# Designs tried in a protein design run: peptides against a protein of PDB entry 3QIS. Part 9

Target 1, 334 residues: chain A of PDB entry 3QIS
Amino acid sequence: PSLELSRREFVFENVKFRQLQKEKFQISNNGQVPCHFSFIPKLNDSQYCKPWLRAEPFEGYLEPNETVDISLDVYVSKDSVTILNSGEDKIEDILVLHLDRGKDYFLTISGNYLPSCFGTSLEALCRMKRPIREVPVTKLIDLEEDSFLEKEKSLLQMVPLDEGASERPLQVPKEIWLLVDHLFKYACHQEDLFQTPGMQEELQQIIDCLDTSIPETIPGSNHSVAEALLIFLEALPEPVICYELYQRCLDSAYDPRICRQVISQLPRCHRNVFRYLMAFLRELLKFSEYNSVNANMIATLFTSLLLRPPPNLMARQTPSDRQRAIQFLLGFLL

## One batch from the design tools (peptide; made by RFdiffusion4, then SolubleMPNN)

Design b1_p8_5_s1 (from b1_p8_5, 5 letters changed)
Fold by OpenDDE base, seed 4:
Structure b1_p8_5_s1 (fold): chain B 334 residues (1-334), chain A 8 residues (1-8)
Amino acid sequence: as target 1 above (334 residues)
Amino acid sequence: SFVLPELE
């Protein structure tokens, strides 16, 4: 069996967070026998492609002289955004199109990723006074490495922040400030806030706006701005409540004094963001007569974002653990 | 400086 491929090299330029790109090619059975094709893992890989890539169809049958279109879909989700922002991963892959009893055909995927403030650490963002797209990629890597080292140092209580030569970090990321300040100004009276989804086009505009500028006003509806805040919190590599404190939050969930002590142990950026979000959400709850928002809904929604189980415990999260996590957050909303 | 708006 043999296949003819219309294309073998694919370039995905300017790949962005949550922006789907598609490239198509044709495969044709130029042989005299039916062919089964499949994308197969490379040696030592578990998957036929990286998490941000998909082939559709990834397998199939071709009769003699049959042609099928294959779509290569590039989509950077929350699961891939962090490793692409850091440059740990890149828009590069090799796909192996296997023909049963035939040859392997190699497809080369290449391109470039445009960094996002979505999926970037709170610590790194607190150091970024400019939009992320204005920061040289080399400096992003350094800021992430320094972020990790400063987090470790802050946990170890070892080094006073040398107040001297480095520009003082922001108290909270400018992106969180922009989102929350907009919602506070314009969305407190918005009916069904955080309950109505935003528009995908507006979400993309908001993301691009935050990545490229410091706007006076965030574009889009209040629902889109609210959803952008949720997406931002969900995409954080380390949740606002650090994984190290997760169990202590659950254990303290019914003691508001211990809950406050646990939050006081967060790294400065995380603690500031947590307090800022809780202050905003308490203000939003004062408008419950207008916005239909209640503490239980908000606690349920934000708990999954702010108080994520560590990756090693994610599969073991019980309904009791979820209820404790919600109760922990309720103690800051009431 | 991004002053945190005092949430009044």
Scores: peptide ipSAE 0.040, ipTM 0.774, DockQ to the pose 0.186
Fold by OpenDDE base, seed 3:
Structure b1_p8_5_s1 (fold): chain B 334 residues (1-334), chain A 8 residues (1-8)
Amino acid sequence: as target 1 above (334 residues)
Amino acid sequence: SFVLPELE
């Protein structure tokens, strides 16, 4: 069996968070026998491609002289955004198109990724006074390393941050401030806020706006700005309540004094963001007659974003653990 | 602007 491929090299320029790109090629059975094709893992890989890449179809049969179109889809989700922002991963892959009882065909995937404030750590963002697209990639790596070291020092109760000439970090990321300040100004009376989805085009404009500028006003509807805040919180590599405090939040869920003590042990930027969001959500709840927002809905929605189970516990979350997590947040909303 | 309550 043999195949003819219309193309073997694919370039995905300016790949962005949540922006789908597609490239297509044709495969043709130029042999005299039916053949089965499949994309197969390389040696030591579990998958035929990286998490941000997909082939459709990824397998199939071709009769003699049959041709099929294959789509290569590049999509950076919350699951891939952090490793691409840090430069740990890149828009590069090699696909192996296997022909049963035939040869392998190699496809080269290349391109470039444009960093996003979505999927970047709260600590790194607190050090960024400019939009992330103005920050050199080399400096992003340094900011992530410095952020990790400061988190570890803070957790270890080590020596107070030397008053050294490093610019004081922001109290909260400017991106969170921009989103929350906009929602507070314009969305407190918005009916069905956090219940109505935003528009995908507006979400992309908001993401691009936050990555490239410090706007006076965020573009899009109140629903799109509200959903952008949810997407931002969901995409964080470390949730606003750090994984190391997850169990303590559940254990304290019915003791408001212990809950406040647990929050006081968060790294400074995480603690500030938590307090800021809780203050905003309490203000939003004052307008419940206008915006149809209630404490149970908000606690249920934000619990999955702010208080995520550690990766080792995700598969084991009980309904009781979920209810405790909701109760923990309710103690800050009421 | 939505100002952070004074961080205790």
Scores: peptide ipSAE 0.091, ipTM 0.834, DockQ to the pose 0.227
Fold by OpenDDE base, seed 5:
Structure b1_p8_5_s1 (fold): chain B 334 residues (1-334), chain A 8 residues (1-8)
Amino acid sequence: as target 1 above (334 residues)
Amino acid sequence: SFVLPELE
């Protein structure tokens, strides 16, 4: 069996978080026998492609002289955004199109990624006084490494990091401040806030705005700005409540004093963000007659974002664990 | 602006 491919090289320029790009090519059976094709893993890989890439269709059957179009889709989700922001991964891959009883065909994927404040650590963002797109990639790597080392030191030593002569970190990321300050100013009376979805085009504009500028006003509807805050919290590599404290939050869920002690043990930036968000959400709940927001809805929504089970426990979360997690958060909203 | 007093 044999195939003819219309292209073997694909370039994805200016790849961004949550922005789908597509490149298409054609495969034709130029042989005299039917053939089955599939994308196969390389040696030592579990998948035929990186998590941000897919082929559609990824397998199929071609009669003699039959032709099929294949779409190569590049999409950076929350699962790939962090490793692309740090430059640990890149928009580069090699796909192996296998022909049954035939040869392999290699496809080259290349391109560039544009870093986002979405999927960047709270520690790194507290050191970024400028939009992430103004920060050199080399400096982003240094800020993430320094952020990791400071988190570890803060957890191990329980000592406030010496306020050395370096520019003091922000108390909270400017991106969280921008989102929350906008929602506080404009969305407190918004009917169905956090219940109505935003518009995908407005979400992309908000992400691009936060990545490239420090705006006076965030673009889009109150629903889109509210959903952008949820997406930001979901995309964090480490949740606002660090994974190491997850079980202690569940164990303390019915003791408000122990709950506050657990939060006091968070790294400074995580603790500040948690307190800032809880203060905002308590303020929003005062307007429940206008915005239809209640404590149970907010606790249920934000618990899945702020108090995520660590990846090794995610598949084992019980309904009891979920209820304890909600009860933990309710103790800060009431 | 919505700012916590502890962040000032």
Scores: peptide ipSAE 0.077, ipTM 0.817, DockQ to the pose 0.299
Fold by OpenDDE base, seed 2:
Structure b1_p8_5_s1 (fold): chain B 334 residues (1-334), chain A 8 residues (1-8)
Amino acid sequence: as target 1 above (334 residues)
Amino acid sequence: SFVLPELE
């Protein structure tokens, strides 16, 4: 068996969070026998490609002189955004197109990723006074490392970090402030807020806007801005309530005094973001007659985003744990 | 502007 490939080198320029890119190529059976093709893992890999890449179809049969189009789809989800922002991973891969009883054909994937404020830590974002696309990649790495070290110091030392000669961190990320300030100004009377989905094109515009600028007004509908806030919170590498406090939040869920003490133990930026979001949501609840938003709906929605189970416990979350997590947030909304 | 409550 033999294949002819129309292309073997693929370049994905300016890959962004949640922006699908597609490159297509053709494979043709130039042999005299039917052949089966498949993308196969390399010797040390469990998957035929990195998590942000997909081939469609990834396998199939070709009759003699048959041709099939294969799509290479690059999509950076919440699962890949953090490792691409840090430069731990890159838009580079090698695909092995295997022909049964035939040859291996190598495809080279390359490109560049554009960093996003989505999937970046709250600690790093509090140090970014400018849009993330204005920050040199080398400085992003340093900011993430410094942010990790500062988080660890804040957890270990109940002492306020000595505000050394470095620029004072923001109290909350500017991106969260922009989203929440917009929603407060324009969305308090929005019917079905957080219940109606945004538009995908508007979500991409909002993400690009937050990554590249500090706008006076966020583009898109109130629903798209509201969903962008949810996507932002979901994409955080560490949720607003740090994984280490998850169990303590559940254990305290019916004691509002202990709940407040648990929140006080969050790293400064996480604690600030939590209090800021809770203040916004309490303001939003004053307009329930207009926006159809109630405390139970909001607590249920935001619990999955703010109070995520640690990855090792995610598969074991009980209905009781979920109810405790909701109750924990309700104590800040009522 | 939704002012940050004084986060003391």
Scores: peptide ipSAE 0.081, ipTM 0.827, DockQ to the pose 0.237

Design b1_p8_5_s2 (from b1_p8_5, 4 letters changed)
Fold by OpenDDE base, seed 2:
Structure b1_p8_5_s2 (fold): chain B 334 residues (1-334), chain A 8 residues (1-8)
Amino acid sequence: as target 1 above (334 residues)
Amino acid sequence: SFVLFPLE
């Protein structure tokens, strides 16, 4: 068996968070026998491709002189965004198209990723006074390393922030401020806020806007801006309530004094973001007659985003743990 | 009133 491939080199330029890119190529059975093709893992890999890449179809049969189009889909989700932002991973892969009882055909995937404020740590974003696309990639790495060290120092209560050498961090990321300020100004009377989905095109415009500028006004509907805030919180590598405090939040869920003490132990940026979001959500709840938002809905929605179980516990979350997590958040909304 | 942190 043999195949002819129309293309073997693929370049995905300017790959962005949540922006699907597609490249297509054709495979043809130029042999005299039917053949089965499949994308196969390389010797040390469990998967035929990286998490941000997909082939469709990834396998199939071809009769003699039959031809099929294969789509290579590049999509950076919340699962790949952080490692691409840090440069730990890149838009580079090699696909092995295997022909049963035939040859292997190698496809080269290359390209570049454009960093996003989505999937970047709160610590790093608090150190970024400019849009992430204005920050050199080398400086992003340094900001992430410095942010990790400052998180650890803050958790250990060891050393006050050395106020002297680096620019003073923002109290909250500008991206969160922009989203929340917009929602506060324009969305308090929005019917079904956080209940109606945004438009995908508007979400992409909002993401691109936050990555490239500091706008006076965020583009899109109130629903799209609201969903962009949810996507931002979901994409955080470390949730607003750090994983280290998850169990303590559950244990304190029915004691408002202990809940406040737990929040006081968050890293400065995380604590500020939490308090800022809770203040916004309490303000939004005053307009419940207009926006149909209630404390139980908001607590249920935001608990999964703000108080995410650590990866090792995610599969073991009980209905009781979920209810405690909701109760914890309710104590800040009421 | 909701206290917005100023963007410094």
Scores: peptide ipSAE 0.044, ipTM 0.806, DockQ to the pose 0.854
Fold by OpenDDE base, seed 5:
Structure b1_p8_5_s2 (fold): chain B 334 residues (1-334), chain A 8 residues (1-8)
Amino acid sequence: as target 1 above (334 residues)
Amino acid sequence: SFVLFPLE
C-alpha cells in the first residue's frame, strides 16, 4: 500500500489559550489495494500527539484512488496552558501517519505560543506588575522558578520574605483585581450573574485584554467578565486553596474556627486571593434580590474551582467529600 | 466593607 500527502509541514502562528486553529491536508491512496491508515505513538509516547494537538479523522480506510481530508486542530486548554506559559513545552510535534503493512509518513508541526496570565501561578502573577505579554519569556521562567522556591520556603516556615530592595510583590494578581473590581462596580445588580454563560468572542477579548494591557474597563458583558473569572480560577496550576491543604479543609468543614486556621496557613498570595474573593462574594450576596445569587449556588460553583482535589485523588472524590468541600466554603460566605 | 487592594 502507498499514500500521497498534499502537505507534510504545518505552522501554527500566534497560538493562544482557548483559541482553536486548524490546518488541513489530503491523503490519497495512489496504490492498487485498499489501505488502513492511523496516527500512531512514537517510541516511548503514550499518545500519537501532544495534548494541545489532534487529528480528525485519526484513522480510516481508503479504497484505491480514494482521497480523505484530515484536519489538524491546535487548541490550548487548561491542561496544556501552564507548560506552554513556562516554555517547558512548545508548539512543536512530529506526527506518524502509519499505513497498515506499509510505510510511516512523518508530519512536522511547528509554531509559536503567546503566553497568558491564565494558567500562570498566583505567585508569579503577584511578581508581574506589567501585562504578561510585556514580560520576556526568559523572565517568565525565572519568575515561576522564584515563585516555586518562595512557596516552598513559606510552607516550611523558613526565612521571612527578604524585605530587600527587590520590588515588593502585589498582594493579589492585578488580573484578579481587575476582574473582581469590574464585577463589584458593574455586576452586583446583574440578573443571573454566574448562571448565564458569557459569549466566546467576548471571553477571547477579555483574555487578550488582560494579557496585553491594564485596562480602565474590561470589555464585554457582565456575564462574560464573570465567566472569565471562573476560567481564570479553573486554569490556575495550583488552586487558590493549595492541594496540600485539601484534606484538612474537608476534615475541618464543620468547625469554622479550624477552617479559618487552615486558610491562615496558605502561602501569602493564595491567602490574600482567597480572602479577597470571599469578601467580594459576601458583598455580591447582599444584592441577591437583584442578581438571583444565593450562598448555596455560589458555594457549589466556587468549591470546584477553589478547593480542587489533588490529581491523584480526583478519581476517588466521593459525594461526601464534595458536600464537605461545599460546607467549608459556606462558612466563609455566611 | 469590601476592601479592594490598590494597584500601586
Scores: peptide ipSAE 0.042, ipTM 0.802, DockQ to the pose 0.837
Fold by OpenDDE base, seed 1:
Structure b1_p8_5_s2 (fold): chain B 334 residues (1-334), chain A 8 residues (1-8)
Amino acid sequence: as target 1 above (334 residues)
Amino acid sequence: SFVLFPLE
C-alpha cells in the first residue's frame, strides 16, 4: 500500500489562546489495494500529537484511487496556555501518519504562539505594568521565575520584601482590574449577568484587547466581559486560592473566622485578587433585583474557578467537598 | 464602599 500527500509541512502563524486555526491536506491511495491509515504516537509519546493539536479524521480506510481531506486543528485551551506563555512548549510537532502494512509519513507542524495574560500567573501579572504583548518573551520567563521565588519567600515568611528594589508590584493584575471595573461600572444592572454566555468573537476581542492594550473601555457586551472574567480565572495556572490551602478551606468552611485566617495566608497577589473579587461580587449582589444574581448562584459558579482541587484530588472530589467549597465562598458573599 | 484599587 502507498499514499500520496498533498502537503507535509504546516505552519500556524500567530496562534492565540482560544483561537482555532485549521490547515487541510489531502491523502490519496495511489496503490492498487485498500489501505488503512492512522496517526500514531512517536516511540516515547502516549498520544499522536500535542494537546493543542488534533487531526480529523485521525484514522480511516481508503479504496484504490480514493482521496480524503484531513484537517489539522490547532486550538490552545486553558490546558496548554500556560506552557505556551512560558515558552516551555512551542507550536512545533511531528505527526506520524502510519499506513497499515505500509510506511510511515512524517508531517511537520510549526508556527509561533502569541503570549496571553490568560494563563499567566497572578504574581507575574502583578509585576507586568504593560500589556503582555509588549513584554519580551525572555522577560516573561524571568518574571515567572522571580514570581515563583517571591511566592515561596512570602509563604515561608522569611525576608521582608526589599522595599528598595525596582517598581512595586501592582496590588492586583491590571487585567483583573480592567474586567472588574468595567463590570462594576456598566454591568451591575445587566439582566442575567454570569448566566447568559458571551459571544465567541467578542471574547476573542476582549482577550486580544487585554493582551495588547490598556483600554479605557473593554469591547463587547456585558455578558462577554463577564465570561472573559470567568475564562481568566479558569485559565490561571494556580487558582486564586492556591492548591496548598484547598483542604484547609474545606475544613474551615463552616467557621467564618477560620476561613478569613486561611485567606490571610495566601500569597499577597492571590489574597488581594480574592478580596477584590469578593468585594465586587458583594456589590453586584446588591443589584440582584436587576441582574438576577444571587449568592448561591455566584458561590456555585465562582467556587469551581477560585477553589479548584489540586490535580491529585480532582478525580476524587466528593459532593460533600463541593458543598464545603461552596459554603467557604458563601461566607465571603453574605 | 467597593474600593477600586487605582491603576498606579
Scores: peptide ipSAE 0.046, ipTM 0.816, DockQ to the pose 0.827
Fold by OpenDDE base, seed 3:
Structure b1_p8_5_s2 (fold): chain B 334 residues (1-334), chain A 8 residues (1-8)
Amino acid sequence: as target 1 above (334 residues)
Amino acid sequence: SFVLFPLE
């Protein structure tokens, strides 16, 4: 069996968070026998491709002289954005198209990724006074390493932050401030806020705006700005309530005094963001007659974003644990 | 009142 491939090299330029790119190629059975094709894992890989890449179809059967179109889809979700922002992963892969009882065909995937404030740590963003696209990639790596070391020092109650030489970090990321300030100014009376989806085109404009500028006004509808805040919180590598405090939040869920003490133990940036969001959401709840937003809806929505179970516990979250997590957040909304 | 943190 043999295949002819119309193309074997694919370049995905300027890949961005949540922006789908597609490249297509044809495979043709130029042999005299039917053949089965499949994309197969390389040696030591569990999957035929990286998480941000997909082939469609990934397997199939071809009669002699049959041709099929294969789509290579590049999509950076919340699951891949952090490792691409840090440069730990890159827009590079090798696909192995296997032909049963035949040979392997290698496809080369290459390109470049454009960093996003979405999927970047709160610690790193608090150190970024400029849009992320203005920050050199080398400096992003340094900011992430420094952010990790400061988080560890803060958790260990080690030496007071040397107030001296480095620019003071922002109290909250500018991106969160911009989103929340916009919603506070323009969306408090918005009917069905956080219940109506935004427009995908507007979401992309908001993401690009926050990655490239410090706007006076965020573009798009109030629904798109609200959804952009949810996407931002969902994409955080470490949730606003750090994984280390997850169990303590559940254990304290019915004691408002202990809940406040647990929050006081968050890293400075996480604690500031949490308090800022809770203050905004309590203000939004005062306009419930206009925006149809209630405490139970908001607690249910934001608990999944702010108080995520650690990866090792995700598969074991009980309905009781979920209810405790919601109750924990309700104690800050009421 | 909700105090928006100023961008420092």
Scores: peptide ipSAE 0.042, ipTM 0.796, DockQ to the pose 0.865

